# Ledger of designs, part 59: peptides against a protein of PDB entry 4U39

Target 1, 302 residues: chain A of PDB entry 4U39
Amino acid sequence: SIKVIGVGGGGNNAVNRMIENEVQGVEYIAVNTDAQALNLSKAEVKMQIGAKLTRGLGAGANPEVGKKAAEESKEQIEEALKGADMVFVTAGMGGGTGTGAAPVIAQIAKDLGALTVGVVTRPFTFEGRKRQLQAAGGISAMKEAVDTLIVIPNDRILEIVDKNTPMLEAFREADNVLRQGVQGISDLIATPGLINLDFADVKTIMSNKGSALMGIGIATGENRAAEAAKKAISSPLLEAAIDGAQGVLMNITGGTNLSLYEVQEAADIVASASDQDVNMIFGSVINENLKDEIVVTVIATG

## One batch from the design tools (peptide; aimed at target 1 S284)

Design b2_p25_1_s4 (made by RFdiffusion4, then SolubleMPNN; from b2_p25_1, 14 letters changed)
Fold by OpenDDE base, seed 2:
Structure b2_p25_1_s4 (fold): chain B 302 residues (1-302), chain A 25 residues (1-25)
Amino acid sequence: as target 1 above (302 residues)
Amino acid sequence: LVRTEKVYEHEDEKRKITVTVTTVT
């Protein structure tokens, strides 16, 4: 089974966005120290952590409280993650609960033998230096606790959106990018009866790889596949080029008119931008809502 | 209905390429 666990406010917002976009083949778990915020989750499984420590009042933007809350609730987290083959841990780093609890939850998933993937955001620069410093500590702890860690730099989202985009919409776009990171992987393996063959390949590419980069490209028109692939490998979300990547996961999502030729064309572009000895897994997804759009998601590991 | 199908696999000494097609209907 595949489980997606949203940790704290940002993680729970991302999980809500995944549910709203009907990401299939995954079980959703919402984790928070704030009981009121947790009640707003759309996840089937809702877990309050650190009930004794916090009394449901949240972590007060303190990562140490988030950590201790997860430690208090270890047995409950273990039971919720039991039997997962893969666990996505999603969080907005820089807060109390997400920053402190996400590494603890990730370590629990890894200790249970699940392929553990972190998909986390760095805070925007406008959220202040304290959040950036807390996020850096949480990202470092996540890196040790996961097989692969995808870090989304929120400031790079501001390069993709209009300069007049309201702060609330910038956070929604961050939640959407978190969704795309999880969905780009989960869609490759989402069918419970077929998990074994494709999951082994995903596990080979993602197991003990450390930090990963994610790029997204969207295009329309006659050369849409090639254009989307070129946009993905040059995405502002990529903090570095993918030319040294030893592992690549690629998702090509299109409408009902998506051709195998377009999938191959996009794959060849991404492979040509990667290491010569690259292990590449690519999937294609048909989404009727995309009409003439192609979305290419690239996750580079190694 | 979500259907996933492995449509192509290539493995050589240097690389492994797996093509999976997921259809959401």
Scores: peptide ipSAE 0.049, ipTM 0.602, DockQ to the pose 0.101
OpenDDE base, seeds 1, 3, 4, 5: peptide ipSAE 0.025, 0.029, 0.026, 0.022; ipTM 0.480, 0.488, 0.444, 0.439

Design b2_p25_2 (made by RFdiffusion4; failed a check: too like the target's own chain)
Pose (drawn by RFdiffusion4):
Order: sequence, then C-alpha cells, then structure tokens
Structure b2_p25_2 (pose): chain A 294 residues (1-190, 197-206, 209-302), chain P 25 residues (1-25)
Amino acid sequence: SIKVIGVGGGGNNAVNRMIENEVQGVEYIAVNTDAQALNLSKAEVKMQIGAKLTRGLGAGANPEVGKKAAEESKEQIEEALKGADMVFVTAGMGGGTGTGAAPVIAQIAKDLGALTVGVVTRPFTFEGRKRQLQAAGGISAMKEAVDTLIVIPNDRILEIVDKNTPMLEAFREADNVLRQGVQGISDLIALDFADVKTIMKGSALMGIGIATGENRAAEAAKKAISSPLLEAAIDGAQGVLMNITGGTNLSLYEVQEAADIVASASDQDVNMIFGSVINENLKDEIVVTVIATG
Amino acid sequence: LSIQTFSVKKMSEAAEEKRAAEAAA
C-alpha cells in the first residue's frame, strides 16, 4: 500500500507522467488548490485542498496559502492517506501548493507512520528569485516532514538536455525526472520497509542515466552516477538505492556491470537497495536510477 | 513490469563501530 501524492502543479504533472508511464503498484492522489489544474490530473483520486480558502483558484505561488490550504484539508488528507505503508509526496517546490501543502501532507503521512518519501524539484534558476526563495523555504520544510527527501535540482535538467531544447520541454523533463525519481523506488516495491526505511535521513540526491546499444548498462550506470541531477559524490552517501530497468533483453551481465559501476563509486560498507526491473516497453534502452542518501 | 533481481546490502556492526571510533577520534 504505497501512495504517490502529487501536490500542486509540480506533483500533478509527475503523477500524470507516472500514470502515463503506467507505473504500477501505487495509488495516486493528485492534490491541488487549483481546481482547474487538478482536473487535468490523471489521478483516480483528485483532492482539492483549500477549497474554502482558494475556491479552486489555487495558491498563487504563495506557499503560505498552499499550507493553509493543506491545513484546511488536514482531515481529508489523512483519510486519503490512512492505510498507506509508504507515501511518496511529489511536488514542485517554489510554487504555492507544492511548496506549502507538500510538507503538510508529507508530515501527515509521516505521522500516519507511512514511510514518507518526498520527491520534489527545486525550481529552475530561471524561474526567478521568488521561486528559488520559496522552494528553499519549502525544501527546508519538506526535510522536516519526510523520512527521505529526494530533491531534484531542475537547473541540472538544463545540463542534461540539449542546450537548445525549449523551456517547455525543460519543464517537461523536470516532470519526467520527478516521475523517474518516484518510479526508481516504487518499481522496487511492487520486502521489509525497514530495509528501505533504514535507507530512508538527511536529504537525498538522485541520478539517472539512460543508454542504448552494446555497451549500455555501463554507459547508463556511468551516466547515472555522474549525472547532473546527482550533485554530490556517491562516496559521500551513507545509503544508496539503485534501480536498473531495461527490456526483456536485460542480462545479468548488464545488471551487475552497472551494479559494479555504481558500487565501486559508493563506499564499500554502504547499505544498498538494488533492483533491476524489466520494462517490456523498453527495447534497447536501459535506465539506471541511483538515489544516494548522505 | 517485473522484477529481475533484487538485493539488500547491509553494513556489519563491526564496520559501524570502526566508523564511530574514527569519527570520535
């Protein structure tokens, strides 16, 4: 019983993308103050929060509103979250609802005893001061409210995509990366949560590599451990979760070769949750998701 | 989706104690 909660617009897209990618084994909840944007969620559960406060008009990039909106819907949320063994709280930070509400929601989930993993994007630098400041204040609050907070620095999306990809695609990739963050874990729980719980505090950074071809598992792992999303050295990690995903042609040679690359870059005595998942929709593509905690 | 392989690597207590000692020093 793992629930992925998209909070605000940032999470709304990630949840959409997760659903679009047919990420299995999770119950999705899209939570928004913005009734219009919420009605775009492909989530079966659409929770409008702050209906009294925002009247479906959203938080206006005011985290305080997203917060008061979440506090207003404190009871509706717990109801939706009760029974969750694990709650992914996925949101865009810098906004109102995502920045405000996610800590409220993730804290509720944490109090509910669920393994609360918040997976958020820090706004692109270009989103400006307000976005940056609010998310920083918001990311700070997400840390106090989750067991593990995987923070995806959107600015690093721009290092990864072609220098000329339009902004729309840059935001889109942030959504995918958020989806890639949650799927990277949720695919490994579809298992004693104390395992993953022992891996889940402090902040967390993740990396992703995607490769195709003859030497792809290593190419993917190398790209994953060196990825711009992953800002710090993995040897600094106390715990590392590794997810290898490929087609039905995923060999153990490829799997361990990538595991060896991720392992050698991590501390020897590191705790590790490692999985390889077969995605029939993949052909020659392979995706290594690496999440380091420490 | 299907799981191909899964593993959990854990640190030994002795390794934790050595790290704790090094950190104290």

Design b2_p25_2_s1 (made by RFdiffusion4, then SolubleMPNN; from b2_p25_2, 14 letters changed)
Fold by OpenDDE base, seed 4:
Structure b2_p25_2_s1 (fold): chain B 302 residues (1-302), chain A 25 residues (1-25)
Amino acid sequence: as target 1 above (302 residues)
Amino acid sequence: MKILHFEVRKESEEARLARLAAALA
């Protein structure tokens, strides 16, 4: 089974976005130290951590409280994660609960033998230096606790949204990028494709790879596949080029008119931008809600 | 929603061209 665990406010917002977008084949778990915020989760499984420590009042933006809350609730987390083949740990770094608890939860998942993937955000620079420093500590702890860690730099989201985008919409876009990172991988595993990917192949690409980069490209029109692929490999979300990546996961999502030629064209562009010895896995998704749009998600590991 | 998964194995250039030809047909 595939489990997605949202940790703290940002992680739970991302999980809500995943549920709203009907991401299939995954079980959703919401984890928080704030009982009121946890009640707003759409996840089937809701877990309050650190009930004794926090009394459900949250972590007070302190990562050490988030860490101790997860440690207090270790047995409950183990029970919720038992039997998972893969665990996505999603969180907004820089807060109390997400920053502190996500590494502990990830380590529990890894110790249970699940392929453990972190999908986390760095805070926007406008959230202040304290959040950036807390996020850096949380990201460092996540790197040790996961097989693969996707870090989304929220400041780079400002390069892909309109300059007049309200702050609230920029946070919603961060939740959407988290969704795309999880969905881009989960769709490759959870949905029977024309070619079933062996979960062993995904494990080979993602196990003990450390940091991963994610790029997203969206395009419409006659050359939409090529344009979307080019945008993905040059995405502002990529902190570096993918040419040195040892593994690449690619998801191509289009409407009912998505052709095999378009899938191949996009895959060839991404492969050509990758290392010659890259292990590349790609999947294509037909989303009936997409008209003339293609979305390419690239995750580069190693 | 249909998901099509393709593994890019190290395909020979000949096999790549054959797939391309089959997709254009």
Scores: peptide ipSAE 0.016, ipTM 0.359, DockQ to the pose 0.254
OpenDDE base, seeds 1, 2, 3, 5: peptide ipSAE 0.026, 0.009, 0.030, 0.000; ipTM 0.364, 0.311, 0.471, 0.276; seeds 1, 2, 3, 5 fail the geometry check

Design b2_p25_3 (made by RFdiffusion4)
Pose (drawn by RFdiffusion4):
Structure b2_p25_3 (pose): chain A 294 residues (1-190, 197-206, 209-302), chain P 25 residues (1-25)
Amino acid sequence: SIKVIGVGGGGNNAVNRMIENEVQGVEYIAVNTDAQALNLSKAEVKMQIGAKLTRGLGAGANPEVGKKAAEESKEQIEEALKGADMVFVTAGMGGGTGTGAAPVIAQIAKDLGALTVGVVTRPFTFEGRKRQLQAAGGISAMKEAVDTLIVIPNDRILEIVDKNTPMLEAFREADNVLRQGVQGISDLIALDFADVKTIMKGSALMGIGIATGENRAAEAAKKAISSPLLEAAIDGAQGVLMNITGGTNLSLYEVQEAADIVASASDQDVNMIFGSVINENLKDEIVVTVIATG
Amino acid sequence: SETTAVKEHLEEKVNPVVHVLEELS
């Protein structure tokens, strides 16, 4: 019983993307102060929060509103989250709802005893000061409210995509990366949560590599461990979760080769949760998701 | 068997919890 909660617009898209990618084994909850944007969520459960406060008009990039909105819907949320063994709280930080409500929601989930993993994006630098400041204040709050907070620096999306990809695609990729963050774990729980719990505090950074071809598992792992999303050296990690995903042509040669690359770059005595998952919708593509904690 | 072999291989380097070739279906 793992629930992925998209909070605000940032999470709304990630949840959509997850659903679009048919990520299995999770119950999705899209939570928004913005009734209009919420009605775009492909989530079966759409929770409008702050209906009294925001009247479906959203938080206006005011985290305080997203927070008061979440606090107003404190009871509706717990109801939705009860029974969750694990709650992914996915949101965009810098906003109002994502920045404000996610900590409220993730804290509720944490109090509910669920393994609360917040997976959020820090706004692109170009989103400006307000976005940066609010997320920083927001990411700070997400850390206090989750067991593990995987923070995806959107600015690093721009290093990854072609220098000329339009902004719209840059935001889109941030959504996918958020989805890639949650799927990277949720695919490994579809297992004693104390395992993953022992891997889940402090902040967490993740990396992704995608590759195709003859030497792809290594290409993917190398890209994953070196990825711009992954800002710090993995040898600094106390715990590392590794997810290898490929087509039905995923061989153990490829799997361990990538595991060897991720492993050698991690500490030797590192705790590790490693999985490889077959995605029939993949052909020659292989995706390594690496999440380091410490 | 394959999971155990990969786990034993990685234990030379790390303390893993290993699951291999799981299908999303």

Design b2_p25_3_s2 (made by RFdiffusion4, then SolubleMPNN; from b2_p25_3, 13 letters changed)
Fold by OpenDDE base, seed 3:
Structure b2_p25_3_s2 (fold): chain B 302 residues (1-302), chain A 25 residues (1-25)
Amino acid sequence: as target 1 above (302 residues)
Amino acid sequence: SDDEKLKERLSKKVNPVVRVLIKKK
């Protein structure tokens, strides 16, 4: 089974976005120290952590409180994650609960023998130096606790949105990018396509790979596959070129009209931008909600 | 068919460890 665990405010917002977009074949768990925020989750499983420590009042933007809250609730987390083959841990780094609890939850998932993938955001620079420093500590702790850690640099989202985009919409876009990171992997396993990957293929690429970067491209029209692939490999979310990656995971998602030619064209573009010795795997997914759009997601590992 | 040739090409480019289950349409 595949489980997605959203940790703290940003993680729970991302999980809500996944549910709203009908991401299939995954079980959702919402974790928070704030009981009021947790009640707004759409997840089937809602877990309040650190009830004794915080009394449901949240972590006060303190990562040490988030950490201790997860440690207090370890047995409950273990029970909720039991039997998962794969666990996605999603969080916004820089806050109290997400930053502190996500590494603890990830370690619990890994200790249970699940393929453990972190999908996390770095805070925007405008959130201030304190959040950046807290995020750096949380990301470091996540790297030790996961098989692969996808880090989304929120400042790069500002390069893909309009300059007049309100701050609240920039956060919604960060939640959407977290969704795309989880869905881009989970769909390869859980959603039928032209080319399906098994869990063993994904495990080979993602096991013990450390940090990863994600690129996303969306296009329509006659050259949509090539355009989507080019946008993915040149995505602002890729802080480094795909050149030098040890592994590449690619998802080509389209509607019912997605052709094998389009899949091949997209795969050839990404392969041509990658090292010769790269371990590249790709899958194709059919999403009936996509009309004429193709979405290419690239995850560079190593 | 051109689709069969393309499926064969795709199967060769995928790492031989990756069992590409090409769903027959």
Scores: peptide ipSAE 0.012, ipTM 0.449, DockQ to the pose 0.215
OpenDDE base, seeds 1, 2, 4, 5: peptide ipSAE 0.009, 0.007, 0.008, 0.012; ipTM 0.502, 0.432, 0.459, 0.460; seeds 1, 5 fail the geometry check

Design b2_p25_3_s4 (made by RFdiffusion4, then SolubleMPNN; from b2_p25_3, 14 letters changed)
Fold by OpenDDE base, seed 3:
Structure b2_p25_3_s4 (fold): chain B 302 residues (1-302), chain A 25 residues (1-25)
Amino acid sequence: as target 1 above (302 residues)
Amino acid sequence: SDDEALREHLSKRVKPVVQVLRKKK
């Protein structure tokens, strides 16, 4: 089974976006120290952590409180994660709960033998130096606790959105990018298809790879596949070129009109931009909710 | 089939997978 754990405010917002977008084949768990915020989660499983420590009042933007809250609730987390083959831990780094609890939850998942993937955001520079420093500590702790850590630099989202985009919309886009990172992988495994990826293949690419980068491209029109692929490999979210990655995971998602030619064209573009010795896995997904859009997601590991 | 041609081409460099997401009716 695949489980997605949203940790703290940003993680729970991302999980809500996944549920709203009908991401299939995954179980959702919302984790928070704030009981009021947790009640707003759409997840089937809602877990308040650190109830004794915080009394449901949240972590006060302190990562040490988030850490201790997860440690207090270790047995409950273990029970919720038991039997998962894969665990996604999603969080916004820089806060109290997400930054402190996500590494603890990730370690619990890994100790249970699940393929453990972190999908996390770095805070925007405008959130201030304190959040950036807390996020750096949380990301470091996540790297030790996961098999692969996808890090989304929120400042790069500002290169994708309009300059007049309100701050609240920039946060919504960060939640959407977290969704795309989880869905881009989970759809390759969990979606009933003509050909399922062997979980062993995903495990080979993602096990003990450390940091990963994600690129996303969306396009419409006659050259939509090529344009989406080019946008994915040149995505501002890729802080480095995909050249030199040890592994590449590629998802091409389209509507019912997605052609094999379009799939081939997109795969060839990404393969041509990748190292010759790269271990590349490709999935094609038909999403009936997509009309004329193609979405290409590239995850570079190593 | 078109699927076989895609598999043959991609098999040299990429492991191809085709999945269909259907709406839960």
Scores: peptide ipSAE 0.018, ipTM 0.470, DockQ to the pose 0.374
OpenDDE base, seeds 1, 2, 4, 5: peptide ipSAE 0.009, 0.010, 0.011, 0.008; ipTM 0.398, 0.401, 0.416, 0.394

Design b2_p25_4 (made by RFdiffusion4)
Pose (drawn by RFdiffusion4):
Structure b2_p25_4 (pose): chain A 294 residues (1-190, 197-206, 209-302), chain P 25 residues (1-25)
Amino acid sequence: SIKVIGVGGGGNNAVNRMIENEVQGVEYIAVNTDAQALNLSKAEVKMQIGAKLTRGLGAGANPEVGKKAAEESKEQIEEALKGADMVFVTAGMGGGTGTGAAPVIAQIAKDLGALTVGVVTRPFTFEGRKRQLQAAGGISAMKEAVDTLIVIPNDRILEIVDKNTPMLEAFREADNVLRQGVQGISDLIALDFADVKTIMKGSALMGIGIATGENRAAEAAKKAISSPLLEAAIDGAQGVLMNITGGTNLSLYEVQEAADIVASASDQDVNMIFGSVINENLKDEIVVTVIATG
Amino acid sequence: SRTLVKELTGENDKTTATVKVYKAS
């Protein structure tokens, strides 16, 4: 019983993307103050929060509103979250609802005893000072409210995509990366949560590599461990979760080769949750998702 | 160093997964 909660617009897209990618084994909850944007969620459960406060008009990039909105819907949320063994709280930080509400929601989930993993994007630098400041204040709050907070620096999306990809695609990739963040774990729980719990505090950074071809598992792992999303050296990690996904042509040669690359870059006595998952919708593509905690 | 302490496999209609847990020795 793992629930992925998209909070605000940032999470709304990630949840959509997860659903679009048919990520299995999770119950999705899209939570928004913005009734219009919420109605775009492909989530079966659409929770409008702050209905009394925002009248479906959203938080206006005011985290305080997203917070008060979440506090207003404190009871509706717990109801939706009860029974969750694990709650992914996915949101865009810098906003109102995502920045405000996610800590409230993730804290509720944490109090509910669920393994609360918040997976959020820090706004692109270009989103400006308000976005940056609010997320920083917000990411700070997400840390206090989750067991593990995987923070995806959107600015690093721009290093990854072609220098000329339009902004719209840059935001889109941030959504996918958020989805890639949650799927990278949720695919490994579809298992004693104390395992993953022992891996889940402090902040967490993740990396992704995608590759195709003859030497792809290594190419993917190398790209994953060196990825711009992954800002710090993995040897600094106390715990590392590795996810290898590929087509039905995923060989153990490829799997361990990538595991060896991720492992050698991690500390030798590191705790590690490692999985390889077959995605029939993949052909020659292989995706290594690496999440380091410490 | 670390050792493998747990390994699980799962399969369904669309997904096959192997998960390994490593712990410090």

Design b2_p25_4_s1 (made by RFdiffusion4, then SolubleMPNN; from b2_p25_4, 13 letters changed)
Fold by OpenDDE base, seed 4:
Structure b2_p25_4_s1 (fold): chain B 302 residues (1-302), chain A 25 residues (1-25)
Amino acid sequence: as target 1 above (302 residues)
Amino acid sequence: ARRLVKELEFENEKRKIRVTVYVPV
């Protein structure tokens, strides 16, 4: 089974966005120290952590409280994650609960033998230096606790949205990018497509790889596959070129009119931008909600 | 359950790419 665990406010917003976008074949778990925020989750499984420590009042933006809250609730987290083959741990780093609890939850998932993938955001620079420093510590702890850690630099989202985009919409886009990171991987396993991957293929690319980068490209029209692939490999979300990655996981998602030629064209572009010795795997997914759009997601590992 | 249906090989100027196609059973 695939489980997605949203940790704290940002992680739970991302999980809500996944549910709203009907991401299939995954079980959703919402984790928070704030009981009121947790009640707003759309996840079937809701877990309040650190009930004794926090009394449901949240972590007060303190990562150490988030950590201790997850430690207090370890047995409950173990029970909720038991039997998962893959666990996505999603969080907004820089806060209290997400920053502190996500590494603990990830370690629990890994210790249970699940392929453990972190999908986390760095805070925007405008959220202030304190959040950036807390996020750096949380990301370091996540890196040790996961098989692969996808880090989304929120400041790079500002390069892909309109300059006039309201701050609230920039946060919604961060939640959407977290969704795309999870869905881009989970769909390869859970959703039927033209080219499906097995879990063993994904496990080979993602097991014990450390940090990963994600690129996304969306396009329409006659050259939509090539354009989407070019956008993915040049995505501002890629803090570095995919050149130098030891592994590349690619998802090519389209509507019912997605052709094998388009899949090949997109895969060839990504392969051509990657190192010669890169282990690249790709899958294709059919999403009937996509009309003329192709979405290419690239995960660069190692 | 999924079964192997086809292996596809794509070749570009740099390398061969092998793709395994699984279909639900």
Scores: peptide ipSAE 0.020, ipTM 0.458, DockQ to the pose 0.049
OpenDDE base, seeds 1, 2, 3, 5: peptide ipSAE 0.017, 0.016, 0.016, 0.019; ipTM 0.463, 0.462, 0.506, 0.506

Design b2_p25_4_s2 (made by RFdiffusion4, then SolubleMPNN; from b2_p25_4, 13 letters changed)
Fold by OpenDDE base, seed 4:
Structure b2_p25_4_s2 (fold): chain B 302 residues (1-302), chain A 25 residues (1-25)
Amino acid sequence: as target 1 above (302 residues)
Amino acid sequence: SRKKVKELEFENEKRSIRVVVYEPV
């Protein structure tokens, strides 16, 4: 089974966005120290952590409280994760709960033998230096606790949105990028498409790879596959070129009119931008909600 | 494990890419 765990406010917002976008074939778990925020989760499984420590009042933006809260609830987390083949741990880094608890939860998942993938955000620079420093510590702890850690730099989202985009919409876009990171992988396994991957193929690319980067491209029209692929490999979310990656996982998602030729064209572009020795795997997914759009998601590992 | 239905090979200027198509879920 595939489990997605949203940890803290940002992680739970991302999980809510996944549920709203009907991401299939995954089980959702919401984890928080704030009981009121947890009640707003759309996830079937809701877990309050650190009930004794926090009394449901949250972590007060302190990562050590988030860490201790997850440690207090270790047995409950283990039971919720038991039997998972793959675990996504999603969180916004820089806060109390997400920053502190996500590494602990990830380690629990990994110790249970699940392929453990972190999908996390760095805070925006405007959230202040304290959040950036806390996020750096949380990201470091996540790297040790996961098989692969996808880090989304929120400041790079500002490069792809209009300059007049309200701050609230920038946060919603961060939640959407977290969704795309999880869905881009989970759909390759769980959703029927033109080219489906085995879980073993995904495990080969993602097991013990450490840091990863994600690029996304969306396009329409006659050259939509090529344009989407070019946008993905040049995505501002890629802090580095895909050149030098040891592994590449690609998802090509389209509507019912997605052709094998378009899949090939997109794959060829990504392969041509990658190292010769890269282990590249790709899948294609049919999403009936995509009309004329193609979405290419690239995850560069190593 | 899913059953392999088809193997596809795509060639570009840099390399050959092997694609394995599995049976639908």
Scores: peptide ipSAE 0.023, ipTM 0.500, DockQ to the pose 0.051
OpenDDE base, seeds 1, 2, 3, 5: peptide ipSAE 0.025, 0.017, 0.021, 0.023; ipTM 0.488, 0.407, 0.442, 0.468; seeds 1, 2 fail the geometry check

Design b2_p25_4_s3 (made by RFdiffusion4, then SolubleMPNN; from b2_p25_4, 13 letters changed)
Fold by OpenDDE base, seed 2:
Structure b2_p25_4_s3 (fold): chain B 302 residues (1-302), chain A 25 residues (1-25)
Amino acid sequence: as target 1 above (302 residues)
Amino acid sequence: ARKLVKELEFENEKRKIRVQVYEPV
C-alpha cells in the first residue's frame, strides 16, 4: 500500500489539494499538533500528535515542539504507517510542526521498512530568515530519515507565476507542486497507463538516494510531448541540471489521446539531457482530466 | 496486479532505453 502523510499546516494543505484533485491509489493521513487545523483536513485518517505537550494548541512555530510531539505520539504513528510499502512524507519546512515532526515520522516509516520519500518545500525568502534557518535544520534531518528527499524551493515557484500573483496564490501553487511531486511518483505505481513501472523499479531508483530535484513541464498542441519534456528538464524547480544525476524517474501523463510516439519523443529528450550512465526509468500515465495537455515530471536522484 | 505485455527498446544518439510495458490484470 501507498500512504501519504501530511505533516503540519503546509503538509495538510498539500494533502487536501491531492484529495481535491482525486489522486487515486493512496491512503491519506493528516498529522498536526493543532487540533482545530486538523479538523479542516479532508483526509480519512486524522492524527493529533503531542496532545499532552501542546494540548492541541499547535507547536508555536518551534520545531523542537514539533519533534517532541511526534516522539510523544510514536506508537500511534507506527500503527498508522504499519503495512505500508511506500510512505510519502509531505511538509512545509520552516514551521513548528512540519519542520520538527516530519523527520521523526519519516524515520518511523523507514524503520518499518517502507520506501520513505520526503516531498517538502523551502519557505519563500519573504517569510524571513528565521523560517529559512528552521527549514535548513528540518531538511537536514529529513535527508537522514528518508530514502529520497525531494526539496521544492518556493522562491522558484515565483519564476513560474506572474509577478503580481497574490501571496495566497503563491502558497496554493506550492501546495500544487507538492501534489505534483507525490502524484508524479504514486501514479507510476498505482494508476494504469501506457507504460507502467513495478514497485521494484521505483525502489531501485529511490532507495537510499538522499536528495532529489524535481522538474515539471506542461504543454498542449502538436509538439506537446517535446515541449513538456523540454520544460521539465529546464524547469526553475531544478536547482541543478539533470546532467550528473545517478538516477532519473520520469512520468509522462496525458489524456486518452496520448500516443506511444509522444511518450518516446518525451523520453528521448530527457535521456538526451541526462548523463550517459544514468539509470533512467519512465512511466506513462493516462489521466482523463488532462484532455489535450501533457504533463512531464522528472525526478533527478543522486 | 499487473502483467508485462511488451518490452520496448528506444535508441537515441546517446543511449538505449529499455522499457517494460505493463497492463492491469
Scores: peptide ipSAE 0.026, ipTM 0.544, DockQ to the pose 0.049
OpenDDE base, seeds 1, 3, 4, 5: peptide ipSAE 0.018, 0.007, 0.023, 0.023; ipTM 0.459, 0.370, 0.466, 0.486; seed 5 fails the geometry check

